# Designs tried in a protein design run: peptides against a protein of PDB entry 3V4O. Part 8

Target 1, 234 residues: chain A of PDB entry 3V4O
Amino acid sequence: DQPLAKDKVALLIGNMNYREHPKLKAPLVDVYELTNLLRQLDFKVVSLLDLTEYEMRNAVDEFLLLLDKGVYGLLYYAGHGYENFGNSFMVPVDAPNPYRSENCLCVQNILKLMQEKETGLNVFLLDMCRKRNDYDDTIPILDALKVTANIVFGYATCQGAEAFEIQHSGLANGIFMKFLKDRLLEDKKITVLLDEVAEDMGKCHLTKGKQALEIRSSLSEKRALTDPIQGTEY

## One batch from the design tools (peptide; made by RFdiffusion4, then SolubleMPNN)

Design b1_p8_8_s1 (from b1_p8_8, 4 letters changed)
Fold by OpenDDE base, seed 5:
Structure b1_p8_8_s1 (fold): chain B 234 residues (1-234), chain A 8 residues (1-8)
Amino acid sequence: as target 1 above (234 residues)
Amino acid sequence: MKLQSYAP
């Protein structure tokens, strides 16, 4: 039968104006476009730009408060980031140079907390680099994740690789969002949707050999972003 | 058209 969401909540974070790191441009437009699309999908969307560590942690906390059993949770991040030992770290705008894990937000920790909420679907769209941070020698010890089979990661780039933005006449769009926006409203299982986005990206001459979408999922049900909210009439 | 890396 048709899967139902108890509610649909999204937190979108775009960090651009870093204090001690190169400034970015695309997150502004990407967050805006994604916000509009997710609202069309009846998501409750909180969109924030240029967050400090304190603000990011607060935003995540508030986001988690909106999650509950059966709720669809989507976290989108665009900005600087890194990946150490399979753990993804989002970099706040006030992060020092160099930054360490203690200065950043670990996505896997957020996932753990989302699992505790017994959500219906957990989607992470990470538009950031995934290169190793050699200045961080910390090996995080994370709690074991539950087997919930409702997790989807959409990495804008491959492991150990960089993500890019396209700059046009002062405006910039992330490569990932450029292709994601064309399919996001499709009524398809989220992993299928992302797979098609991956193919679209793969056909682009600009990104061949430079950036490729990676999908990591454990999704045992046909969950889609278009799934209706329980108790609502359409 | 130019690509800019998100690399820190």
Scores: peptide ipSAE 0.397, ipTM 0.906, DockQ to the pose 0.797
Fold by OpenDDE base, seed 2:
Structure b1_p8_8_s1 (fold): chain B 234 residues (1-234), chain A 8 residues (1-8)
Amino acid sequence: as target 1 above (234 residues)
Amino acid sequence: MKLQSYAP
């Protein structure tokens, strides 16, 4: 039995031009290339760059409205971020310096809301740092997640570590997207696909000992980004 | 090639 998606929806956010933090370059290219790939996979893709806190929250709200029972939801983020106590925080371009949790979007809160929609698959691709933010001493109390067995996290780096982009005269990918883009169209279970990306990244001499992909999943079905949409012919 | 960290 081939798994089917009721629909496939993706929200891609790339933040580069921060007001109070170092500017980035790779998110522009990464969002563009990922958009093209996901559209080839028949995702409905909303791609946005340089979002303020207000704009990011609105984008997430609109994204959630497109989700329903059996829908595949994918959230990609590239930009500044941090991780406190296992919770991932995406940093808007207008965040103050230093930023705190109230200035940022918590990924686990988004996941909770996606679960309420009874989605068929929830994929998070987070291309951001995962270091502790020492300026944020808040211990978040999050609602317990349901056991839906349809969750996949692809972290561009390890817990407590940094993510990097390639810096040269022209535009280039971040390290994560450099390897992800070569395999994203493969018809494989999403966790298997990411595992292969992790191995490819591990062979890169530039990132050995500096950046490694981490996969966190509870996926009990062989679901792939290539899964067909119900009612459509391919 | 040089690596640029996403850390602030």
Scores: peptide ipSAE 0.400, ipTM 0.904, DockQ to the pose 0.840
Fold by OpenDDE base, seed 4:
Structure b1_p8_8_s1 (fold): chain B 234 residues (1-234), chain A 8 residues (1-8)
Amino acid sequence: as target 1 above (234 residues)
Amino acid sequence: MKLQSYAP
């Protein structure tokens, strides 16, 4: 009784060259490597770098158009971000300094829209900081989420903490992707896979006490990124 | 090795 996906679609966003904020390096490599891996898993992958607010919103809209009943949707984001009141905000490269929620994309709003598509699986991989943005005191009123039991959040770091990239000679991954890439192709329930990634990350001496993967999920079925697409030979 | 935070 292998779970089937109607289709598998991923949107990968890596923001590095911020106009008013510190530039990052790892998203370039991380998006590239994740793209290659997800394509091996038969995902339709759209990978974009250095998106403005307008471009990010358009990318999300286009991504949502590809979603439908039973489709696996995966959103990966690497860049600046923050978390206020349990809501995750992705920061576009043209965000002002300081930025507020109106300048950013709320992940939970995207999730709500994905639920309306009756997706088979919603995976969010958020490689960003989760610290409170003190410059944004807005309390968002979000639409209520449905109980779909098909949601997985992989946070690169724990609540209130920071995510890091390794800086040395040459190109390097962010800490999250460094470990995620080694297991992503495994035929395992996505939450189990991420749990193993969390353990691997926990063994990293560089991030001990500084960064830890957090998994937040409501996934009642054994859904894996390796699940075959309905109508295909497997 | 040096770590760079994603914090703004």
Scores: peptide ipSAE 0.403, ipTM 0.905, DockQ to the pose 0.860
Fold by OpenDDE base, seed 1:
Structure b1_p8_8_s1 (fold): chain B 234 residues (1-234), chain A 8 residues (1-8)
Amino acid sequence: as target 1 above (234 residues)
Amino acid sequence: MKLQSYAP
């Protein structure tokens, strides 16, 4: 009973060159490396860097157009972000300082739209901070999620915590991608894979007590990123 | 080594 994907589509966004916020470095190499890995897994990958709000929204819209019943959808984001009331917000490079929810993209809204496509698997890999934005007191009214039992969140950090990259003169991965990339090609249920990544990250002395991978999952089937696409040989 | 936070 090998699970099959109708197709596999990934959108990778790395924001670094913020106009009104500190610039980052790791998203460049993280997106690049993840792109290559996912393509080896036969994902159709769209990788974009330094997106404005307008561009991010367009990218998400285009991503959603590629999703359909049984399709595996993966969204990766690396950049500034925050979490208010359990909702994750990705910050575009042209976001003002301070930014509010209206300036950002809500991940849970994207999830809702993915559910409407009846995707086979929804994976979110969020390499961003999850601290509350004190400048945003808005409580978003989100549409209720369906019970699809096919959702996996890999948060680079714990709720209320920050995500980090190592300050290095050269190119280096963020903490999350540093460990994720070593296991991503393994033929394992995605939650098991992420659990192993979490253990690997837990051994990093630099982030002990500061950053830990959190897995949030409602996945009732043994779905893996390595699952073959219907109609293809494997 | 110093860490850079992704928080703005």
Scores: peptide ipSAE 0.396, ipTM 0.902, DockQ to the pose 0.900

Design b1_p8_8_s2 (from b1_p8_8, 4 letters changed)
Fold by OpenDDE base, seed 5:
Structure b1_p8_8_s2 (fold): chain B 234 residues (1-234), chain A 8 residues (1-8)
Amino acid sequence: as target 1 above (234 residues)
Amino acid sequence: MKLQSFAP
């Protein structure tokens, strides 16, 4: 039988106007475009821009409250970030320079909390750099994750690499979103969809050797963002 | 067209 979602909830965060770090442009447009697409997929979407640490933590908490057994949860982040020892950190706009893990939100911690909600699908789309933060020497000790086989990470770039935005005529789009938006509405298993996005990105001369999509998944079922919501008739 | 890194 076709997988059903109890509900579909997305939190989109775009951080651009950093206080002590370079400002970005792409998150504005990217969050907007992704919001419109996910709403077409009947996601309940909360889209937020330029969040402080406090606001980001609150947004995540509120997002988690909407998750429950069988719910599809999608977290999208566009902004500054880093990756230390396999842990991804989203950087709030009020983060100090340099920032440390205590100033940032750990994605893997969010994943753990999502697993506790017994969600049907956990999708992370991280449009951020994945370079090591040498100013943060802390080794996070995270709780062991459950084996839920419902996790998909779409990293806009490779491990240790940077993500980029395309600036044209005053507007900027993230490279990841440029290609993702063309396929997001397709009725395909999310990992298959992302794989096709990866191929599209790979064909782009602009990004060859600079940015490549990484898919990390443990998804044992054919789940798609297009999956219908249980009990909903259209 | 110009690429700008998300790097901090």
Scores: peptide ipSAE 0.333, ipTM 0.889, DockQ to the pose 0.795
Fold by OpenDDE base, seed 3:
Structure b1_p8_8_s2 (fold): chain B 234 residues (1-234), chain A 8 residues (1-8)
Amino acid sequence: as target 1 above (234 residues)
Amino acid sequence: MKLQSFAP
């Protein structure tokens, strides 16, 4: 039986013009490319750039309003970030220097809220560094996640490692998006798709030993981004 | 081509 999505909704955030931190370049192009691909997959896509903390929180809230039982939710983030104690934090453009968890958005908190919506699939694509933030020693106490078996994390890099962009002639693409875009439209289980992306990325000499895709999933069904929307004929 | 880290 073909898995069906009640709907497919994606929120893409690219932060690059930071006020108190180094500026980035890749998020602009990466968000654009991913937007076009996801729209081809019949996702409803909201793409936003350079969000303040307030704007990011509002965007997430609006995103959550579009989620419901059986809906596929995809969150993509490109920008500064860190990981403390297994929790991923996305850094808004107006974050102070140094930033702390209260200045940032915790991905796992968003996941919890998505689970409450009884989504059919939760995909997180995080193109950010995963180094520990030494300026934040707070241990967040998060609510326990439910066992929904519909979660996929695609980390652009390994735990404790950095993510990179390739700069050439003023243009920049993230390493992750460089390889993801070539396979994203394939009709495959999302974890299989990402695994193939990981292999492709592993052939890049520039990032060998520096950046590798990490897939963390609890996905008990053969869910793909290509899954049709319920009630529609394609 | 130059690699640039997303690190702060």
Scores: peptide ipSAE 0.348, ipTM 0.891, DockQ to the pose 0.785
Fold by OpenDDE base, seed 4:
Structure b1_p8_8_s2 (fold): chain B 234 residues (1-234), chain A 8 residues (1-8)
Amino acid sequence: as target 1 above (234 residues)
Amino acid sequence: MKLQSFAP
């Protein structure tokens, strides 16, 4: 039987113009491209750029309000980030230099809150570096996750590695989005889709040995971004 | 083409 979504909601955040850190370019184009694609998939999409810590937290709160039982939730982030002790931290544009976890948003905390909404699918697409932040020795104590078997992480890069953008003639695109956009509309289980993206990315000579897609999932059902919304004609 | 890291 075809899986159904109660609704489909996405929050896309692209941080580029950092106050105390190097500016990025790719998030602008990448957020735009992903927005257009997800809307074709009948996602309700909120796309935001250059968010402060306060604005990011508010955006996440508003995003969570749209989630409910059976809803597909997708969070995309492009910007600076780091990973400490298996926890992913998104860096707001007003983060200090150096930043610590208290200045950032923990993705796993967001996941916990999404699980409380009893969502049908939780997808995180994180286009950021995953290197350890040596300036933050804090060991986070996170709430335990539930066993919901509906979680998919698409990391633009491997643990401990960096994510890259390609700059050419003033334009910049993230490596992850470069390949993701070609397959995102395919009617496939999301983990299968990302696996194909990983293979495509692996053929890129520019990032050999530098960046590879990592898929981390607990998805026991054949859930796809193309799944129809319950109550709609399909 | 130039690669730019997202690293801070």
Scores: peptide ipSAE 0.344, ipTM 0.892, DockQ to the pose 0.808
Fold by OpenDDE base, seed 1:
Structure b1_p8_8_s2 (fold): chain B 234 residues (1-234), chain A 8 residues (1-8)
Amino acid sequence: as target 1 above (234 residues)
Amino acid sequence: MKLQSFAP
């Protein structure tokens, strides 16, 4: 039985022109490519680049307004980030040096808010480093998550590790997106799709021992990004 | 080809 999405909404954020941190290049192209692919999958896509903390928070708020019961929500982030105590933090372009959790957006908080919307699927694709921020010794107190069995995390790298971009002849792509884009349109359960991406990425000699895709999911249904939107014909 | 970390 084919699962149906009430709607499909994606927020894509690429931060690269940081004010107080090293600039990145890959997010520009990666966001663009992912945008085009997700639109082919009939996602409503909002793509934003180089967001300040204020702008990021507003973007997330607007994204959440588009979510409702049965809606597929996808959040993609490419940029600087860190992970403390299992919590992922996205770093705005105007974050200070050093930054702390109060300067950043916590992904798990966003997840909690998505759960409140009773979404049909919550997908997080996080193309950022997952190293601990030693300058942030605070332990965030987060609201307890619900058991919704519809959560998928695709981490570009392993816990405590870094994510990388490849620069070649002026062009740059993140390692994660380099392989994700080749499979994203496949009609497969999202966790299966990501597993295949992980295998493809694992064949890259440049990142062997440095970066590996981590999939964390509780998805109990065969949901795919290709799932039709209710009331539509394809 | 250069590998660049996303680390700050």
Scores: peptide ipSAE 0.343, ipTM 0.892, DockQ to the pose 0.793

Design b1_p8_8_s3 (from b1_p8_8, 3 letters changed)
Fold by OpenDDE base, seed 2:
Structure b1_p8_8_s3 (fold): chain B 234 residues (1-234), chain A 8 residues (1-8)
Amino acid sequence: as target 1 above (234 residues)
Amino acid sequence: MELQSYAP
């Protein structure tokens, strides 16, 4: 019994040209390559680069409007970020130095709103650091999440750790995308796919002891990014 | 080849 998606929608955000923080390079290439792959999987993809706080919030709002019961939603982010008390914060390019939670977008808040849409699958691919932001002492009080058993987090790095991009003669992928892109089109349960990506990353000598993929999921069905859209033939 | 951290 093949799981079906009512629709498949992805929002990809790559922030590189920060005003008050170090500039990045890999998000450009990573967003481009991921866009191409997800479109091959029949996702409706919105790809955006270098978003201000205002633009990021608007993009998320528009993304949520495309979600409905049974829709697959995927959010990819590459850029600066931090994690406080298990909550992930994406940093806009116009964020001050130092930034606080009020300057950033909380991923768990987005998840809550996605759950309200009764989506079929919620996938977060977060290519950012997960270190504590010592300049943000706010303890967020988030609403309790529903038990929907359709949530997958792919963290590019471990809790409290950093994510990296490759720097050499030209533009290159971040470490996470370097391995993710080789498996993304495989017809496998999304958690199994990410587990294999984690193993591939673990074999890389460059990242041993520095960066490792973390998967956090509550997915009770064998759902894959390759799942067909209801009413369509493949 | 070098690694650049995403940390600020």
Scores: peptide ipSAE 0.423, ipTM 0.906, DockQ to the pose 0.827
Fold by OpenDDE base, seed 3:
Structure b1_p8_8_s3 (fold): chain B 234 residues (1-234), chain A 8 residues (1-8)
Amino acid sequence: as target 1 above (234 residues)
Amino acid sequence: MELQSYAP
């Protein structure tokens, strides 16, 4: 049987105008492009830019309220970030310098909360660096994740590596989005789709040996972003 | 074309 989504909801966050950290450019364009694509896929999309810690937490809370059993949830983040001990941290624009885990949003914590909603699919697209934050030696104690077999992580870069944007004539586009946008509408299992994006990215001479897409998934069903919503006709 | 890292 064709997999069905109860609903499809996406939260897109692009942080670029940091107060105490270098400003970025690509998140603006990347969020815009991804918004348009996901709407074509009948996602309900909330797109936000330059969020403080308070605003980010509120956005996540509101996002979670839209999730329920069988709902497809997609979280996209573009901005500064880091990874400590396998935990991904998104950095709000008002984060101090240096920032610590208590100043940031932990993606794995969000995943835990999404699992409690019994979602049909949890997709995380993280366009941020994955270097260790040496200023934060705290090991967060996270709640154990459930075995839901419906999780897909698309990391813009490898563990311990950096993510990049291409700047041209005042415009900037992230490397990840540059290739993702060409395939996102394809009717394929999301992990297969991302694998093809990874291959496309691997052909980029600018980032060869510097940035590579990493897919981390536990997805036991052929779930695609193109899956129809229950009770709807297309 | 120039690459800019997201790293601070």
Scores: peptide ipSAE 0.421, ipTM 0.905, DockQ to the pose 0.772
Fold by OpenDDE base, seed 5:
Structure b1_p8_8_s3 (fold): chain B 234 residues (1-234), chain A 8 residues (1-8)
Amino acid sequence: as target 1 above (234 residues)
Amino acid sequence: MELQSYAP
């Protein structure tokens, strides 16, 4: 009855100090806050900041090594990014200007690899822009995804749109995290939780018409971040 | 309160 996770693992990446692109501020605070919340949910959390392409690829590889059958995997990214033809690309801090897909990490490729691990749940929280990169004319050919019905994408913004951070007194928070943090600990199906976050964002005058959460999911089971880990006592 | 875009 109660869905169980074999384990719960999260990789959080916040890129701020770009070498050839505008610097950001919010990822620092957002990664910190999300780390604390996910640890309360008994996630094993690896939090990293300002990763080069090499470091990002290594981090993803290490993350994948922790995944296995029934494991809940969560990838959070805050930083620069773009979306070409439905494919999301995370931009490392050492990416050139302009950057191309070869300089970035494709989220859908990571998803493909996660599916091979037979995970219980795959959650992607992407706090980045989703605008087309006109300097990248590459059409990636990705392997066909399996039908696993355990995938949830939480895009901080709509397709083709930008994501924003709120600068306040020298500190900044991403808009997405501002609302996500208030509900993340709720014992609800992850898609329901994100839907409520979307509504909260929609009610905020600051974000109306500027940023809206998009949920893309194929989740056939009532999986929640609060699901207990198999073999543990609570 | 000011918004800053994540746009590269």
Scores: peptide ipSAE 0.413, ipTM 0.905, DockQ to the pose 0.795
Fold by OpenDDE base, seed 1:
Structure b1_p8_8_s3 (fold): chain B 234 residues (1-234), chain A 8 residues (1-8)
Amino acid sequence: as target 1 above (234 residues)
Amino acid sequence: MELQSYAP
């Protein structure tokens, strides 16, 4: 009983060159590396860097158009972000300082839209901080999620914590991607794969007590990123 | 080796 994907589509966003916030370095290489890996897994990958709010929203819209019943959807984001009341917000490069939810993209809203597409798998890999934004006291009213049992969140860090990049000899990698890339091609249930990544990350002396991978999932089937696409030979 | 926070 090998699970099959109708198709596999990924949107990768890396924001670095913020106009009103500190610039980042790791998203560039992280997006590049993840792109290559996901393409090896036969994902259709759209990779974008330094998106404005307008561009991010358009990218998400286009991504959603590629989703349909049984399609595996993966959203990866690396950049500034925050989490308020359990809602994750991705910060566009043109976001003001301070930014508010109206300036950002809510991941949970994207999830809701993905559910409407009846996707086979929804994976979110969020390489961003999860600290509360004190400048945003808005409580978003989100649509209720369906019980689809096909959702996986890989948070680069714990709730209320920060995510980090490592800068070494001019190169920069996010902590999350540093370990994710080593296991991403493994034929394992995605939650199992991420659990192993979490253990690997936990061995990093640099991030002990600072950053730990959090897996939040509702996945009732053995779905893997390596699952073949229907109608294809493998 | 330095860690840089993604925090704004």
Scores: peptide ipSAE 0.426, ipTM 0.909, DockQ to the pose 0.794

